Peptides against a protein of PDB entry 2L5G. Designs and how they scored, part 24

Target 1, 41 residues: chain A of PDB entry 2L5G
Amino acid sequence: LSKEELIQNMDRVDREITMVEQQISKLKKKQQQLEEEAAKP

## One batch from the design tools (peptide; made by RFdiffusion4, then SolubleMPNN)

Design b2_p15_4_s2 (from b2_p15_4, 12 letters changed)
Fold by OpenDDE base, seed 1:
Structure b2_p15_4_s2 (fold): chain B 41 residues (1-41), chain A 15 residues (1-15)
Amino acid sequence: as target 1 above (41 residues)
Amino acid sequence: EIKKELEELKKRLEE
């Protein structure tokens, strides 16, 4: 592994983290919506 | 947190 390959792998991981964090945020928002809907009579 | 740690690792690698 060159220094350049390691930096490229870090940049890939940063993008993957961003995508996962956005997915978690969307899922948490959807969970809250479902909990609020289920609490309505 | 994880992104901050990754950024600090990149900086240290570029030194």
Scores: peptide ipSAE 0.232, ipTM 0.772, DockQ to the pose 0.099
Fold by OpenDDE base, seed 5:
Structure b2_p15_4_s2 (fold): chain B 41 residues (1-41), chain A 15 residues (1-15)
Amino acid sequence: as target 1 above (41 residues)
Amino acid sequence: EIKKELEELKKRLEE
């Protein structure tokens, strides 16, 4: 791996982290919605 | 934050 290929792999990993963080945020919002729906009598 | 750690590693690699 060249220094440039390593930087390109780091840029790819940064994009993947952003996608996972967005997925975690969506899952947390859906969890909260399900908890609020389950708390309704 | 993992993104900040990755950016710091990237910066150190660009030096």
Scores: peptide ipSAE 0.238, ipTM 0.774, DockQ to the pose 0.097
Fold by OpenDDE base, seed 3:
Structure b2_p15_4_s2 (fold): chain B 41 residues (1-41), chain A 15 residues (1-15)
Amino acid sequence: as target 1 above (41 residues)
Amino acid sequence: EIKKELEELKKRLEE
């Protein structure tokens, strides 16, 4: 791997981390909504 | 935070 290919792979990993963090945030919000709905009488 | 660690590694690689 060249230095440039390594930087490109790091940029790809940064985008993949952002996508996973957004998915985790959506799942946490959905979990909270389900917990709040289950707590309603 | 993983992104900051990754950006610091990129910066060190660009030097």
Scores: peptide ipSAE 0.238, ipTM 0.775, DockQ to the pose 0.098
Fold by OpenDDE base, seed 2:
Structure b2_p15_4_s2 (fold): chain B 41 residues (1-41), chain A 15 residues (1-15)
Amino acid sequence: as target 1 above (41 residues)
Amino acid sequence: EIKKELEELKKRLEE
């Protein structure tokens, strides 16, 4: 792997991390909504 | 935060 290929792989991984963090945030919000809905009488 | 560590590694690689 060249220095340039390593930088490109780092940029790819940064984008993938951002996408996963956004997915985790959405799932946590949906989990909270389901827990709040299930707690209603 | 893994993103900060990645940016630090990227910066060191650009030097």
Scores: peptide ipSAE 0.238, ipTM 0.775, DockQ to the pose 0.096

Design b2_p15_4_s3 (from b2_p15_4, 9 letters changed)
Fold by OpenDDE base, seed 1:
Structure b2_p15_4_s3 (fold): chain B 41 residues (1-41), chain A 15 residues (1-15)
Amino acid sequence: as target 1 above (41 residues)
Amino acid sequence: EIEEELKELEERLKK
């Protein structure tokens, strides 16, 4: 692996982390919405 | 379902 390939892999991982964190945030918000809806009579 | 998907995503962030 060249230094350039390592930097490219790092940039890819940073993008993947950002996407996964956004998905986690969205799913946590959806979980809370479902819990709030289930708590309504 | 949502909890399993959250768990999978959290395990991906730890790698």
Scores: peptide ipSAE 0.029, ipTM 0.556, DockQ to the pose 0.045
Fold by OpenDDE base, seed 5:
Structure b2_p15_4_s3 (fold): chain B 41 residues (1-41), chain A 15 residues (1-15)
Amino acid sequence: as target 1 above (41 residues)
Amino acid sequence: EIEEELKELEERLKK
């Protein structure tokens, strides 16, 4: 791998991490909503 | 529904 390929791979991984973290946050909010709905009498 | 969103995440992590 060239230095440029390593930088491109790092930038790709950083973008994928950010996208995954945003989706995890969305899923955690949905999980909380389902837990709150299940806790209603 | 959470399963389809989880599956999309798993397919991204495999690339």
Scores: peptide ipSAE 0.028, ipTM 0.545, DockQ to the pose 0.058
Fold by OpenDDE base, seed 2:
Structure b2_p15_4_s3 (fold): chain B 41 residues (1-41), chain A 15 residues (1-15)
Amino acid sequence: as target 1 above (41 residues)
Amino acid sequence: EIEEELKELEERLKK
């Protein structure tokens, strides 16, 4: 792997991390909505 | 539905 290939792989991983974190945030919000709905009598 | 969104996330982490 060249230095340029390593930088490109880092930039890809940073984008993937950001996308994963956004999905986790959406899923946590949906989980909370389902927990709040399940807690209603 | 959360299961399909989790599955999409898992498939992304495998690439």
Scores: peptide ipSAE 0.026, ipTM 0.535, DockQ to the pose 0.057
Fold by OpenDDE base, seed 3:
Structure b2_p15_4_s3 (fold): chain B 41 residues (1-41), chain A 15 residues (1-15)
Amino acid sequence: as target 1 above (41 residues)
Amino acid sequence: EIEEELKELEERLKK
């Protein structure tokens, strides 16, 4: 791997981390909504 | 539905 290929792979991984973190945040909000709905009488 | 969103995350982490 060249230095340029390593930088390109790093930039790709940083984008994938950001996308996964956004999806985890969305799932946590949906979990909270389901817990709040289950707590209603 | 949460199961389809979990499946999408698992497919992304395997690449």
Scores: peptide ipSAE 0.026, ipTM 0.537, DockQ to the pose 0.056

Design b2_p15_4_s4 (from b2_p15_4, 13 letters changed)
Fold by OpenDDE base, seed 5:
Structure b2_p15_4_s4 (fold): chain B 41 residues (1-41), chain A 15 residues (1-15)
Amino acid sequence: as target 1 above (41 residues)
Amino acid sequence: KIEEELKEIEKRLKE
């Protein structure tokens, strides 16, 4: 792996992390909605 | 569904 390939792989991983964090945030909001719906008598 | 979104996250983490 060249230095340029390592930097390119790092930039890819940073984008993937950002996308996963956004998905986790969306899933946490859906979990909360389902918990609030399940708590209704 | 939540399961489909988890499966897509798991796919991305394995790429």
Scores: peptide ipSAE 0.023, ipTM 0.466, DockQ to the pose 0.060
Fold by OpenDDE base, seed 2:
Structure b2_p15_4_s4 (fold): chain B 41 residues (1-41), chain A 15 residues (1-15)
Amino acid sequence: as target 1 above (41 residues)
Amino acid sequence: KIEEELKEIEKRLKE
């Protein structure tokens, strides 16, 4: 792996982290909505 | 945390 290939792999991992964090945020929001709906009589 | 640590390593690799 060249220095440039290592940087490109890191930039890819940073994008994958951002995508997973956005998915976690959406899932947490959906969980909260389901908990709020289940708490309504 | 991990994303910030990766960005700091990337910065040091570009120096």
Scores: peptide ipSAE 0.029, ipTM 0.527, DockQ to the pose 0.092
Fold by OpenDDE base, seed 4:
Structure b2_p15_4_s4 (fold): chain B 41 residues (1-41), chain A 15 residues (1-15)
Amino acid sequence: as target 1 above (41 residues)
Amino acid sequence: KIEEELKEIEKRLKE
């Protein structure tokens, strides 16, 4: 792998991480909503 | 893939 190919692979992985982190945040918010709904009488 | 697993968890939280 050239230095340019390594940088391109890093930029790809950083985008994939950002997408996964956004999905985790969305799932955590839904989990919290379900916990708040289950805590209502 | 982690993305596919997260989509399946999201689906289960909507059921």
Scores: peptide ipSAE 0.023, ipTM 0.423, DockQ to the pose 0.029
Fold by OpenDDE base, seed 1:
Structure b2_p15_4_s4 (fold): chain B 41 residues (1-41), chain A 15 residues (1-15)
Amino acid sequence: as target 1 above (41 residues)
Amino acid sequence: KIEEELKEIEKRLKE
């Protein structure tokens, strides 16, 4: 692996992390909505 | 579903 390939792989991983963090945030919001709906009489 | 979104996260963490 060249230095350029390692940098490209790092930039890819950073984008993947950002997308996973956004998905986790969305899942936490859905969990909260389900908990709020379950708490309604 | 939440389970499908979790499976996609787990897939991305293994790539």
Scores: peptide ipSAE 0.023, ipTM 0.474, DockQ to the pose 0.059

Design b2_p15_5_s1 (from b2_p15_5, 9 letters changed)
Fold by OpenDDE base, seed 5:
Structure b2_p15_5_s1 (fold): chain B 41 residues (1-41), chain A 15 residues (1-15)
Amino acid sequence: as target 1 above (41 residues)
Amino acid sequence: LLEKEKEKKEEEEKK
């Protein structure tokens, strides 16, 4: 594996991490909304 | 010659 391939793989992983973090944030917000709706009688 | 060519190829594969 060249150093250039390792850098390209790192850049790809950093993008994938950012996408997963955005998904986690959206899911946490949806969870909170469902908990707030379930707490309203 | 062949050992120096192998060493250069291994150095290029490490870059």
Scores: peptide ipSAE 0.020, ipTM 0.427, DockQ to the pose 0.022
Fold by OpenDDE base, seed 1:
Order: structure tokens, then sequence, then C-alpha cells
Structure b2_p15_5_s1 (fold): chain B 41 residues (1-41), chain A 15 residues (1-15)
């Protein structure tokens, strides 16, 4: 692995992390909304 | 919420 291949792999992983974190945030918000709706009569 | 929305719809249908 060259230094350049390691940087390219790091940049790819950083983008993937950002996308997964955004998905987790949306899912947590949806979970909270469903829990709030399930707790209301 | 769902019970309150049902009660509101039943009250609107009675008018």
Amino acid sequence: as target 1 above (41 residues)
Amino acid sequence: LLEKEKEKKEEEEKK
C-alpha cells in the first residue's frame, strides 16, 4: 500500500462514516417519533 | 393521539 492509496482509502472511509452517521441520526429521530406516538393514546 | 383523532372523527360524523 502506497501512502497515496492509504490517503484515498482514508477519504473513502471518512465519507462512509459521515453517511452512516447521518443515517443513524435519521433513524434515531424516527425511533423517537415512533416511541412518542406509541406512548400517546 | 390515535384515540383522540378517532374521537374527533366520531364527533364530526355526529354533527
Scores: peptide ipSAE 0.022, ipTM 0.269, DockQ to the pose 0.011; fails the geometry check
Fold by OpenDDE base, seed 2:
Structure b2_p15_5_s1 (fold): chain B 41 residues (1-41), chain A 15 residues (1-15)
Amino acid sequence: as target 1 above (41 residues)
Amino acid sequence: LLEKEKEKKEEEEKK
């Protein structure tokens, strides 16, 4: 594996991490909204 | 000769 291939693989993984973190943030916000709605009498 | 060419290819695959 060349150093260039390792850097390209790191850049790909960093993009995948960023996409997953954005999905987690959206899901946490939806979870909070559902918990707040379920806590209303 | 053949061992030195293998070592150069392994060094190029590591770069």
Scores: peptide ipSAE 0.020, ipTM 0.426, DockQ to the pose 0.022
Fold by OpenDDE base, seed 3:
Structure b2_p15_5_s1 (fold): chain B 41 residues (1-41), chain A 15 residues (1-15)
Amino acid sequence: as target 1 above (41 residues)
Amino acid sequence: LLEKEKEKKEEEEKK
């Protein structure tokens, strides 16, 4: 594996992490909205 | 000649 291939793989993983973190944030916000709606009388 | 080309390719694959 070249140093260039290792850097390219790192940049790919950093993008994949960012996408997963954005999905987790959206799911947490939806969970909170459902909890707030279920807590309304 | 063929051994020198293999050695160059292995050195490029390590960079």
Scores: peptide ipSAE 0.019, ipTM 0.422, DockQ to the pose 0.024

Design b2_p15_5_s2 (from b2_p15_5, 9 letters changed)
Fold by OpenDDE base, seed 4:
Structure b2_p15_5_s2 (fold): chain B 41 residues (1-41), chain A 15 residues (1-15)
Amino acid sequence: as target 1 above (41 residues)
Amino acid sequence: KLEEELEEELKRLLE
């Protein structure tokens, strides 16, 4: 792996992390909505 | 984010 290949792999991983964090945020919001709906009689 | 700080530190070590 060259220096340039390592930097390119890091920039890819950072983008993948950001996408996963956005997915986690959406899932947490959906979880909260389901918990609020399940708490209604 | 911790991951961004680690990435920037690794970029500096590769300079």
Scores: peptide ipSAE 0.036, ipTM 0.554, DockQ to the pose 0.064
Fold by OpenDDE base, seed 5:
Structure b2_p15_5_s2 (fold): chain B 41 residues (1-41), chain A 15 residues (1-15)
Amino acid sequence: as target 1 above (41 residues)
Amino acid sequence: KLEEELEEELKRLLE
């Protein structure tokens, strides 16, 4: 791997991490909504 | 790839 290929791979991984973090945030919000609905009498 | 499998699983949990 050239230095340029290593930087490109790092930038790709950083974007993939950001996308996964956004998905986790959406899932946590859905989980919270389901927990709130299940806690209603 | 593991990333693709994780994305598909996250999509299934959002349905």
Scores: peptide ipSAE 0.023, ipTM 0.484, DockQ to the pose 0.092
Fold by OpenDDE base, seed 1:
Structure b2_p15_5_s2 (fold): chain B 41 residues (1-41), chain A 15 residues (1-15)
Amino acid sequence: as target 1 above (41 residues)
Amino acid sequence: KLEEELEEELKRLLE
């Protein structure tokens, strides 16, 4: 692995992390909505 | 349903 290949792999992982964090935020909002709906009689 | 959308989105994160 060259230094350039390591930087390219890091930049890829940083993008993947950002995408996963956005999905986790969306899922947490949906979970909260589901919990609020389940709490209604 | 919201449950089905949540399950599908969880499946996409585990691929």
Scores: peptide ipSAE 0.034, ipTM 0.472, DockQ to the pose 0.037
Fold by OpenDDE base, seed 3:
Structure b2_p15_5_s2 (fold): chain B 41 residues (1-41), chain A 15 residues (1-15)
Amino acid sequence: as target 1 above (41 residues)
Amino acid sequence: KLEEELEEELKRLLE
């Protein structure tokens, strides 16, 4: 792998991390809503 | 239901 190919792979991984973090944030919000629904009598 | 939507989003995250 050239230095340029390694930089391109890093930029790809950074974008993938950002997308996964956004998905985790959505899932955490849904988990909180589920916990609030389960706490209703 | 909300549980089913959460499960399907978790499956997509683990792909």
Scores: peptide ipSAE 0.035, ipTM 0.476, DockQ to the pose 0.036

Design b2_p15_5_s3 (from b2_p15_5, 9 letters changed)
Fold by OpenDDE base, seed 5:
Structure b2_p15_5_s3 (fold): chain B 41 residues (1-41), chain A 15 residues (1-15)
Amino acid sequence: as target 1 above (41 residues)
Amino acid sequence: LLELLEEQQRQQELQ
Protein backbone atom coordinates (compact mmCIF):
# COMPACT_ATOMS: atom_id res chain seq x y z
CA LEU B 1 0.00 0.00 0.00
CA SER B 2 1.44 3.38 -1.06
CA LYS B 3 0.92 6.45 1.19
CA GLU B 4 -1.76 7.57 -1.35
CA GLU B 5 -3.61 4.20 -1.11
CA LEU B 6 -3.57 4.49 2.73
CA ILE B 7 -5.08 8.03 2.54
CA GLN B 8 -7.74 6.81 0.04
CA ASN B 9 -8.59 3.88 2.37
CA MET B 10 -8.83 6.32 5.34
CA ASP B 11 -11.20 8.62 3.37
CA ARG B 12 -13.31 5.53 2.45
CA VAL B 13 -13.51 4.40 6.11
CA ASP B 14 -14.47 7.97 7.20
CA ARG B 15 -17.35 7.89 4.64
CA GLU B 16 -18.43 4.42 5.89
CA ILE B 17 -18.41 5.71 9.53
CA THR B 18 -20.57 8.72 8.49
CA MET B 19 -23.07 6.37 6.71
CA VAL B 20 -23.27 4.05 9.78
CA GLU B 21 -23.79 7.06 12.13
CA GLN B 22 -26.66 8.28 9.89
CA GLN B 23 -28.20 4.75 9.97
CA ILE B 24 -27.89 4.66 13.81
CA SER B 25 -29.61 8.09 14.01
CA LYS B 26 -32.48 6.88 11.73
CA LEU B 27 -32.87 3.64 13.75
CA LYS B 28 -32.92 5.59 17.08
CA LYS B 29 -35.71 7.82 15.67
CA LYS B 30 -37.66 4.70 14.54
CA GLN B 31 -37.17 3.12 17.99
CA GLN B 32 -38.52 6.29 19.66
CA GLN B 33 -41.57 6.28 17.31
CA LEU B 34 -42.27 2.60 18.15
CA GLU B 35 -41.91 3.33 21.90
CA GLU B 36 -44.35 6.29 21.54
CA GLU B 37 -46.81 4.10 19.53
CA ALA B 38 -46.54 1.25 22.10
CA ALA B 39 -47.22 3.77 24.94
CA LYS B 40 -50.57 4.80 23.31
CA PRO B 41 -53.61 2.90 24.75
CA LEU A 1 -42.52 1.25 10.02
CA LEU A 2 -42.49 -0.99 6.87
CA GLU A 3 -42.33 2.04 4.49
CA LEU A 4 -39.36 3.44 6.48
CA LEU A 5 -37.50 0.07 6.22
CA GLU A 6 -38.22 -0.20 2.46
CA GLU A 7 -37.00 3.40 1.91
CA GLN A 8 -33.75 2.60 3.79
CA GLN A 9 -33.24 -0.52 1.62
CA ARG A 10 -33.86 1.53 -1.59
CA GLN A 11 -31.24 4.10 -0.44
CA GLN A 12 -28.66 1.28 0.12
CA GLU A 13 -29.35 -0.24 -3.36
CA LEU A 14 -28.94 3.22 -5.05
CA GLN A 15 -25.37 3.75 -3.64
Scores: peptide ipSAE 0.031, ipTM 0.579, DockQ to the pose 0.053
Fold by OpenDDE base, seed 3:
Structure b2_p15_5_s3 (fold): chain B 41 residues (1-41), chain A 15 residues (1-15)
Amino acid sequence: as target 1 above (41 residues)
Amino acid sequence: LLELLEEQQRQQELQ
């Protein structure tokens, strides 16, 4: 692995982390909506 | 809920 390949792999992992964090945020909002709907009579 | 599942599927198909 060249220094350039290591930087490219780091930038890829940072993008993958950002995508997973966005998915977690969306799933937490879905969970909250389901909890609010289940709490309504 | 349904619309938010469909939007997530559309985002996975575009990658």
Scores: peptide ipSAE 0.031, ipTM 0.575, DockQ to the pose 0.050
Fold by OpenDDE base, seed 4:
Structure b2_p15_5_s3 (fold): chain B 41 residues (1-41), chain A 15 residues (1-15)
Amino acid sequence: as target 1 above (41 residues)
Amino acid sequence: LLELLEEQQRQQELQ
């Protein structure tokens, strides 16, 4: 791998991390909504 | 919930 290929691979991994973090945030918000709905009498 | 799972599946199919 050239230095350029390593930078391109880092940029790809940073995008993949951002997408996974957004998915985790959406799932956590939906978990909270389900917990709030289950706690209603 | 279903709409969120369907959207997540669509994002996986586009990669």
Scores: peptide ipSAE 0.037, ipTM 0.591, DockQ to the pose 0.060
Fold by OpenDDE base, seed 1:
Structure b2_p15_5_s3 (fold): chain B 41 residues (1-41), chain A 15 residues (1-15)
Amino acid sequence: as target 1 above (41 residues)
Amino acid sequence: LLELLEEQQRQQELQ
C-alpha cells in the first residue's frame, strides 16, 4: 500500500460513512413516524 | 410513510 492508496482508501471510507450516517438518520425518522402512527387509536 | 418514501426517491433522482 503506497501513501496514495491509503489516502484513496480513506476518502472512500469517508464517503461510505457519510452515506451510512444519512441512511441511519432517514431510518430513525421512519422509525419515529411508525411509532407515532402506531400510538394513534 | 408514503411521503417519506417519495422524499427518498426525489433525493436519489438529484444525485
Scores: peptide ipSAE 0.030, ipTM 0.555, DockQ to the pose 0.040

Design b2_p15_5_s4 (from b2_p15_5, 7 letters changed)
Fold by OpenDDE base, seed 3:
Structure b2_p15_5_s4 (fold): chain B 41 residues (1-41), chain A 15 residues (1-15)
Amino acid sequence: as target 1 above (41 residues)
Amino acid sequence: KLEEELKKLEELEKL
């Protein structure tokens, strides 16, 4: 791997991490909403 | 941090 290929792979992985973190945040919010609705009588 | 290492590599790419 050249230095340039390593930088490109790191930039790709950083974008993939950011996307997964946003998905986790959305799923946690949906979980909280489902737990709140399930706690209503 | 990954972002700090990426910035260091981008600076080295300009050399």
Scores: peptide ipSAE 0.039, ipTM 0.588, DockQ to the pose 0.055
Fold by OpenDDE base, seed 2:
Structure b2_p15_5_s4 (fold): chain B 41 residues (1-41), chain A 15 residues (1-15)
Amino acid sequence: as target 1 above (41 residues)
Amino acid sequence: KLEEELKKLEELEKL
């Protein structure tokens, strides 16, 4: 891996992390909504 | 942030 290839791979991984974190946040909100609805009598 | 460090490295590669 050249230095340039390493930087390009790091930039790609940073974008992928950001996308996964946004997906996790959306899934956690959906989970909380389902838990709140299941806890209603 | 990682994105800010990557931008600094990309600027240094253009010199």
Scores: peptide ipSAE 0.038, ipTM 0.585, DockQ to the pose 0.059
Fold by OpenDDE base, seed 1:
Formats: C-alpha cells, structure tokens, sequence
Structure b2_p15_5_s4 (fold): chain B 41 residues (1-41), chain A 15 residues (1-15)
C-alpha cells in the first residue's frame, strides 16, 4: 500500500462510516417513535 | 400508524 492508497482507503471508510451513522440515527429516531406509540394506552 | 412505521423501519434495516 502506497501512502496515497492508504489515504484513499481511509477517505472511503470515513464516507462509509458517515453513511452508516446517518442510517443508525434514522433507525433510532424511528425506534423511539414506535416505542412512544406502543406506550400509548 | 404503528404498522406503517414498523414497515418503514424494516425497509431502513435492509439498507
């Protein structure tokens, strides 16, 4: 791995992390909405 | 409402 290949792989992983974090945030918000609706009598 | 939000959650888990 050249230094340039290592940086490119890091930049790819950082983008993938950002996408997964955005998905997790959406899923957690939806889970909370489902829990709030399920807690209604 | 609950069933619709469950379906949306299942669609997001497939991504």
Amino acid sequence: as target 1 above (41 residues)
Amino acid sequence: KLEEELKKLEELEKL
Scores: peptide ipSAE 0.040, ipTM 0.449, DockQ to the pose 0.030
Fold by OpenDDE base, seed 5:
Structure b2_p15_5_s4 (fold): chain B 41 residues (1-41), chain A 15 residues (1-15)
Amino acid sequence: as target 1 above (41 residues)
Amino acid sequence: KLEEELKKLEELEKL
């Protein structure tokens, strides 16, 4: 791997991390909604 | 953070 290929791979991984963090946030919000709905009698 | 380290590497690529 050249230095340039390493930088490109790091930038790709940083974008993938950001996407996964956004997915986790959406899933946590959905989990909370399902827990609140399941707690209704 | 990863973004700050990436930015430093990009600055070093321009040298």
Scores: peptide ipSAE 0.040, ipTM 0.591, DockQ to the pose 0.057

Design b2_p15_6_s1 (from b2_p15_6, 13 letters changed)
Fold by OpenDDE base, seed 1:
Structure b2_p15_6_s1 (fold): chain B 41 residues (1-41), chain A 15 residues (1-15)
Amino acid sequence: as target 1 above (41 residues)
Amino acid sequence: QEALKELQELLEKAK
C-alpha cells in the first residue's frame, strides 16, 4: 500500500467509527426507552 | 406495564 492508500484507509476507518458511534447512540436511546417502559407498572 | 395499569384501573372501578 502507498502512503496515499494508507491515508485513504485511515479516513475510511474514521468515517466507519463515526457511523458505529451513531448506531451505539441510537441503541442506547432505545435501551433507555425499553428500561423506562419496563419500569412503568 | 400499561396493560397492568389498565387492569388495576378496571379493578378499582369494579369495587
Scores: peptide ipSAE 0.026, ipTM 0.248, DockQ to the pose 0.007
Fold by OpenDDE base, seed 5:
Structure b2_p15_6_s1 (fold): chain B 41 residues (1-41), chain A 15 residues (1-15)
Amino acid sequence: as target 1 above (41 residues)
Amino acid sequence: QEALKELQELLEKAK
């Protein structure tokens, strides 16, 4: 791997991390909504 | 992400 290829791979990993974090946030929000609905009498 | 950005900055300086 060249230094340039290593930097490009780091940029790709940063984008992938951001996408996964956004997915986790959406799933947590859906979980919270289901828990709030289940807690209503 | 912060540690990855620091490593990227070091690699850019080493070009």
Scores: peptide ipSAE 0.071, ipTM 0.695, DockQ to the pose 0.088
Fold by OpenDDE base, seed 3:
Structure b2_p15_6_s1 (fold): chain B 41 residues (1-41), chain A 15 residues (1-15)
Amino acid sequence: as target 1 above (41 residues)
Amino acid sequence: QEALKELQELLEKAK
């Protein structure tokens, strides 16, 4: 691996982390909705 | 991802 290839791999990993964080946020929002719906009479 | 940015900056300086 060149230093340039390593930087490119780090950019890829940063984007992948961002995508996973967005997925986690969506799942947390869905969890909150289900918890709120389950708490309604 | 601040740790990744710092590592990228160090790698760019080491070229």
Scores: peptide ipSAE 0.074, ipTM 0.699, DockQ to the pose 0.091
Fold by OpenDDE base, seed 2:
Structure b2_p15_6_s1 (fold): chain B 41 residues (1-41), chain A 15 residues (1-15)
Amino acid sequence: as target 1 above (41 residues)
Amino acid sequence: QEALKELQELLEKAK
């Protein structure tokens, strides 16, 4: 692996982390909505 | 992510 290939792999991992964080945020919002609706009479 | 940015900056300086 060249230094250039390592940088490219780091850029790929950084994009994948961002996508997973966005998915986690959406799932947490859905969880909060379900908990809020379940707490209503 | 901050640790990845620091590593990327170090690799860019080592080119």
Scores: peptide ipSAE 0.071, ipTM 0.695, DockQ to the pose 0.088

Design b2_p15_6_s2 (from b2_p15_6, 14 letters changed)
Fold by OpenDDE base, seed 2:
Structure b2_p15_6_s2 (fold): chain B 41 residues (1-41), chain A 15 residues (1-15)
Amino acid sequence: as target 1 above (41 residues)
Amino acid sequence: SESLKELLELLNKAQ
């Protein structure tokens, strides 16, 4: 694996982390909405 | 709730 390929793989992983963090944020927001709706009489 | 369990499953799958 070349130095350039290692950098490219790191950049790919960084983008994948960002996408997963966005999914986590979306799911946490939906979780909170469901908890708030469940708390309504 | 089942909806909450499904969201947690989707979260675990995204990781």
Scores: peptide ipSAE 0.028, ipTM 0.496, DockQ to the pose 0.027
Fold by OpenDDE base, seed 1:
Structure b2_p15_6_s2 (fold): chain B 41 residues (1-41), chain A 15 residues (1-15)
Amino acid sequence: as target 1 above (41 residues)
Amino acid sequence: SESLKELLELLNKAQ
């Protein structure tokens, strides 16, 4: 791997991390919604 | 529930 290919791979992984973090946030929000619905009498 | 369906959809997209 060239130095340029390593940098490009790092940039790709950083974008993928950001996308996964956003997905985790959405999943946690939906989990909370399910817990709130389950807590209703 | 619709919330469960949405959660499962998000899980499938995250994998």
Scores: peptide ipSAE 0.029, ipTM 0.490, DockQ to the pose 0.027
Fold by OpenDDE base, seed 3:
Structure b2_p15_6_s2 (fold): chain B 41 residues (1-41), chain A 15 residues (1-15)
Amino acid sequence: as target 1 above (41 residues)
Amino acid sequence: SESLKELLELLNKAQ
């Protein structure tokens, strides 16, 4: 890999990390909502 | 991530 190819791969991985973090946040919020609803009498 | 952005900045500065 050239230095330029390495930078391109790192930029791709950074975008993928951001997308996964957003998905995790969304799933955690849904989990919390389901847990809160299940805790209601 | 912020750490990866810093690495990208350093590599781009060395181009």
Scores: peptide ipSAE 0.077, ipTM 0.704, DockQ to the pose 0.086
Fold by OpenDDE base, seed 5:
Structure b2_p15_6_s2 (fold): chain B 41 residues (1-41), chain A 15 residues (1-15)
Amino acid sequence: as target 1 above (41 residues)
Amino acid sequence: SESLKELLELLNKAQ
């Protein structure tokens, strides 16, 4: 692969990381909600 | 990631 193709692949990976981080944030918020509901007597 | 963005910026400056 060329230097240009490597940079393009790295840009793609960076976008995929950002998408996964957003998904993790959403899942953590859902986890917190479930933990808060489970902690209610 | 911020570290990957920095690396990409350096690579783009070297083009």
Scores: peptide ipSAE 0.072, ipTM 0.697, DockQ to the pose 0.082

Design b2_p15_6_s3 (from b2_p15_6, 13 letters changed)
Fold by OpenDDE base, seed 3:
Structure b2_p15_6_s3 (fold): chain B 41 residues (1-41), chain A 15 residues (1-15)
Amino acid sequence: as target 1 above (41 residues)
Amino acid sequence: EEALRELQELLLKAQ
């Protein structure tokens, strides 16, 4: 792997991490809504 | 109920 290929792979992974973090944030928000609904009598 | 469906849709889209 060239240095340029390694940088391109890092940039790809950074984009994938950002996408996964956004998904986790959405899932955590929905989890919290379910927990708040389950805590209501 | 709606929040559970939305969670399931998000899980499905995350796969």
Scores: peptide ipSAE 0.028, ipTM 0.525, DockQ to the pose 0.025
Fold by OpenDDE base, seed 1:
Structure b2_p15_6_s3 (fold): chain B 41 residues (1-41), chain A 15 residues (1-15)
Amino acid sequence: as target 1 above (41 residues)
Amino acid sequence: EEALRELQELLLKAQ
């Protein structure tokens, strides 16, 4: 792997991490809504 | 529950 290919792979991984973090944030928000609904008497 | 359905839809889209 050239230095340029390593940088391109890092940029790809950074984008994939950002996408996964956004998915986790959405799922955590939905989990919180379910927990709040389950806590209603 | 609507929130459960939306969670399932998000899980399905994440796969």
Scores: peptide ipSAE 0.028, ipTM 0.527, DockQ to the pose 0.025
Fold by OpenDDE base, seed 2:
Structure b2_p15_6_s3 (fold): chain B 41 residues (1-41), chain A 15 residues (1-15)
Amino acid sequence: as target 1 above (41 residues)
Amino acid sequence: EEALRELQELLLKAQ
């Protein structure tokens, strides 16, 4: 791997991390909604 | 019920 390929791979991984973090945030919000619904009598 | 369906759809899309 050249230095340029390593930088390109790092930029790709940073984008993938951002996408996964956004997915986790959406899933956590839906989990919270389910927990709030389950807590209703 | 709606929140459960939406969670299942998000889990399916995340795979």
Scores: peptide ipSAE 0.027, ipTM 0.526, DockQ to the pose 0.025
Fold by OpenDDE base, seed 5:
Structure b2_p15_6_s3 (fold): chain B 41 residues (1-41), chain A 15 residues (1-15)
Amino acid sequence: as target 1 above (41 residues)
Amino acid sequence: EEALRELQELLLKAQ
């Protein structure tokens, strides 16, 4: 692996992390909505 | 009900 290939792999991983964090945020928001609905009589 | 369906859809898309 060249230095350039390692940098490209890091940039790819950083994008994948950002996408996963956005997915986690959406899932947590939906979980919170379910918890709020379950707390309503 | 709707929030549960939307969570299930997000879980399915995240796999």
Scores: peptide ipSAE 0.027, ipTM 0.529, DockQ to the pose 0.025

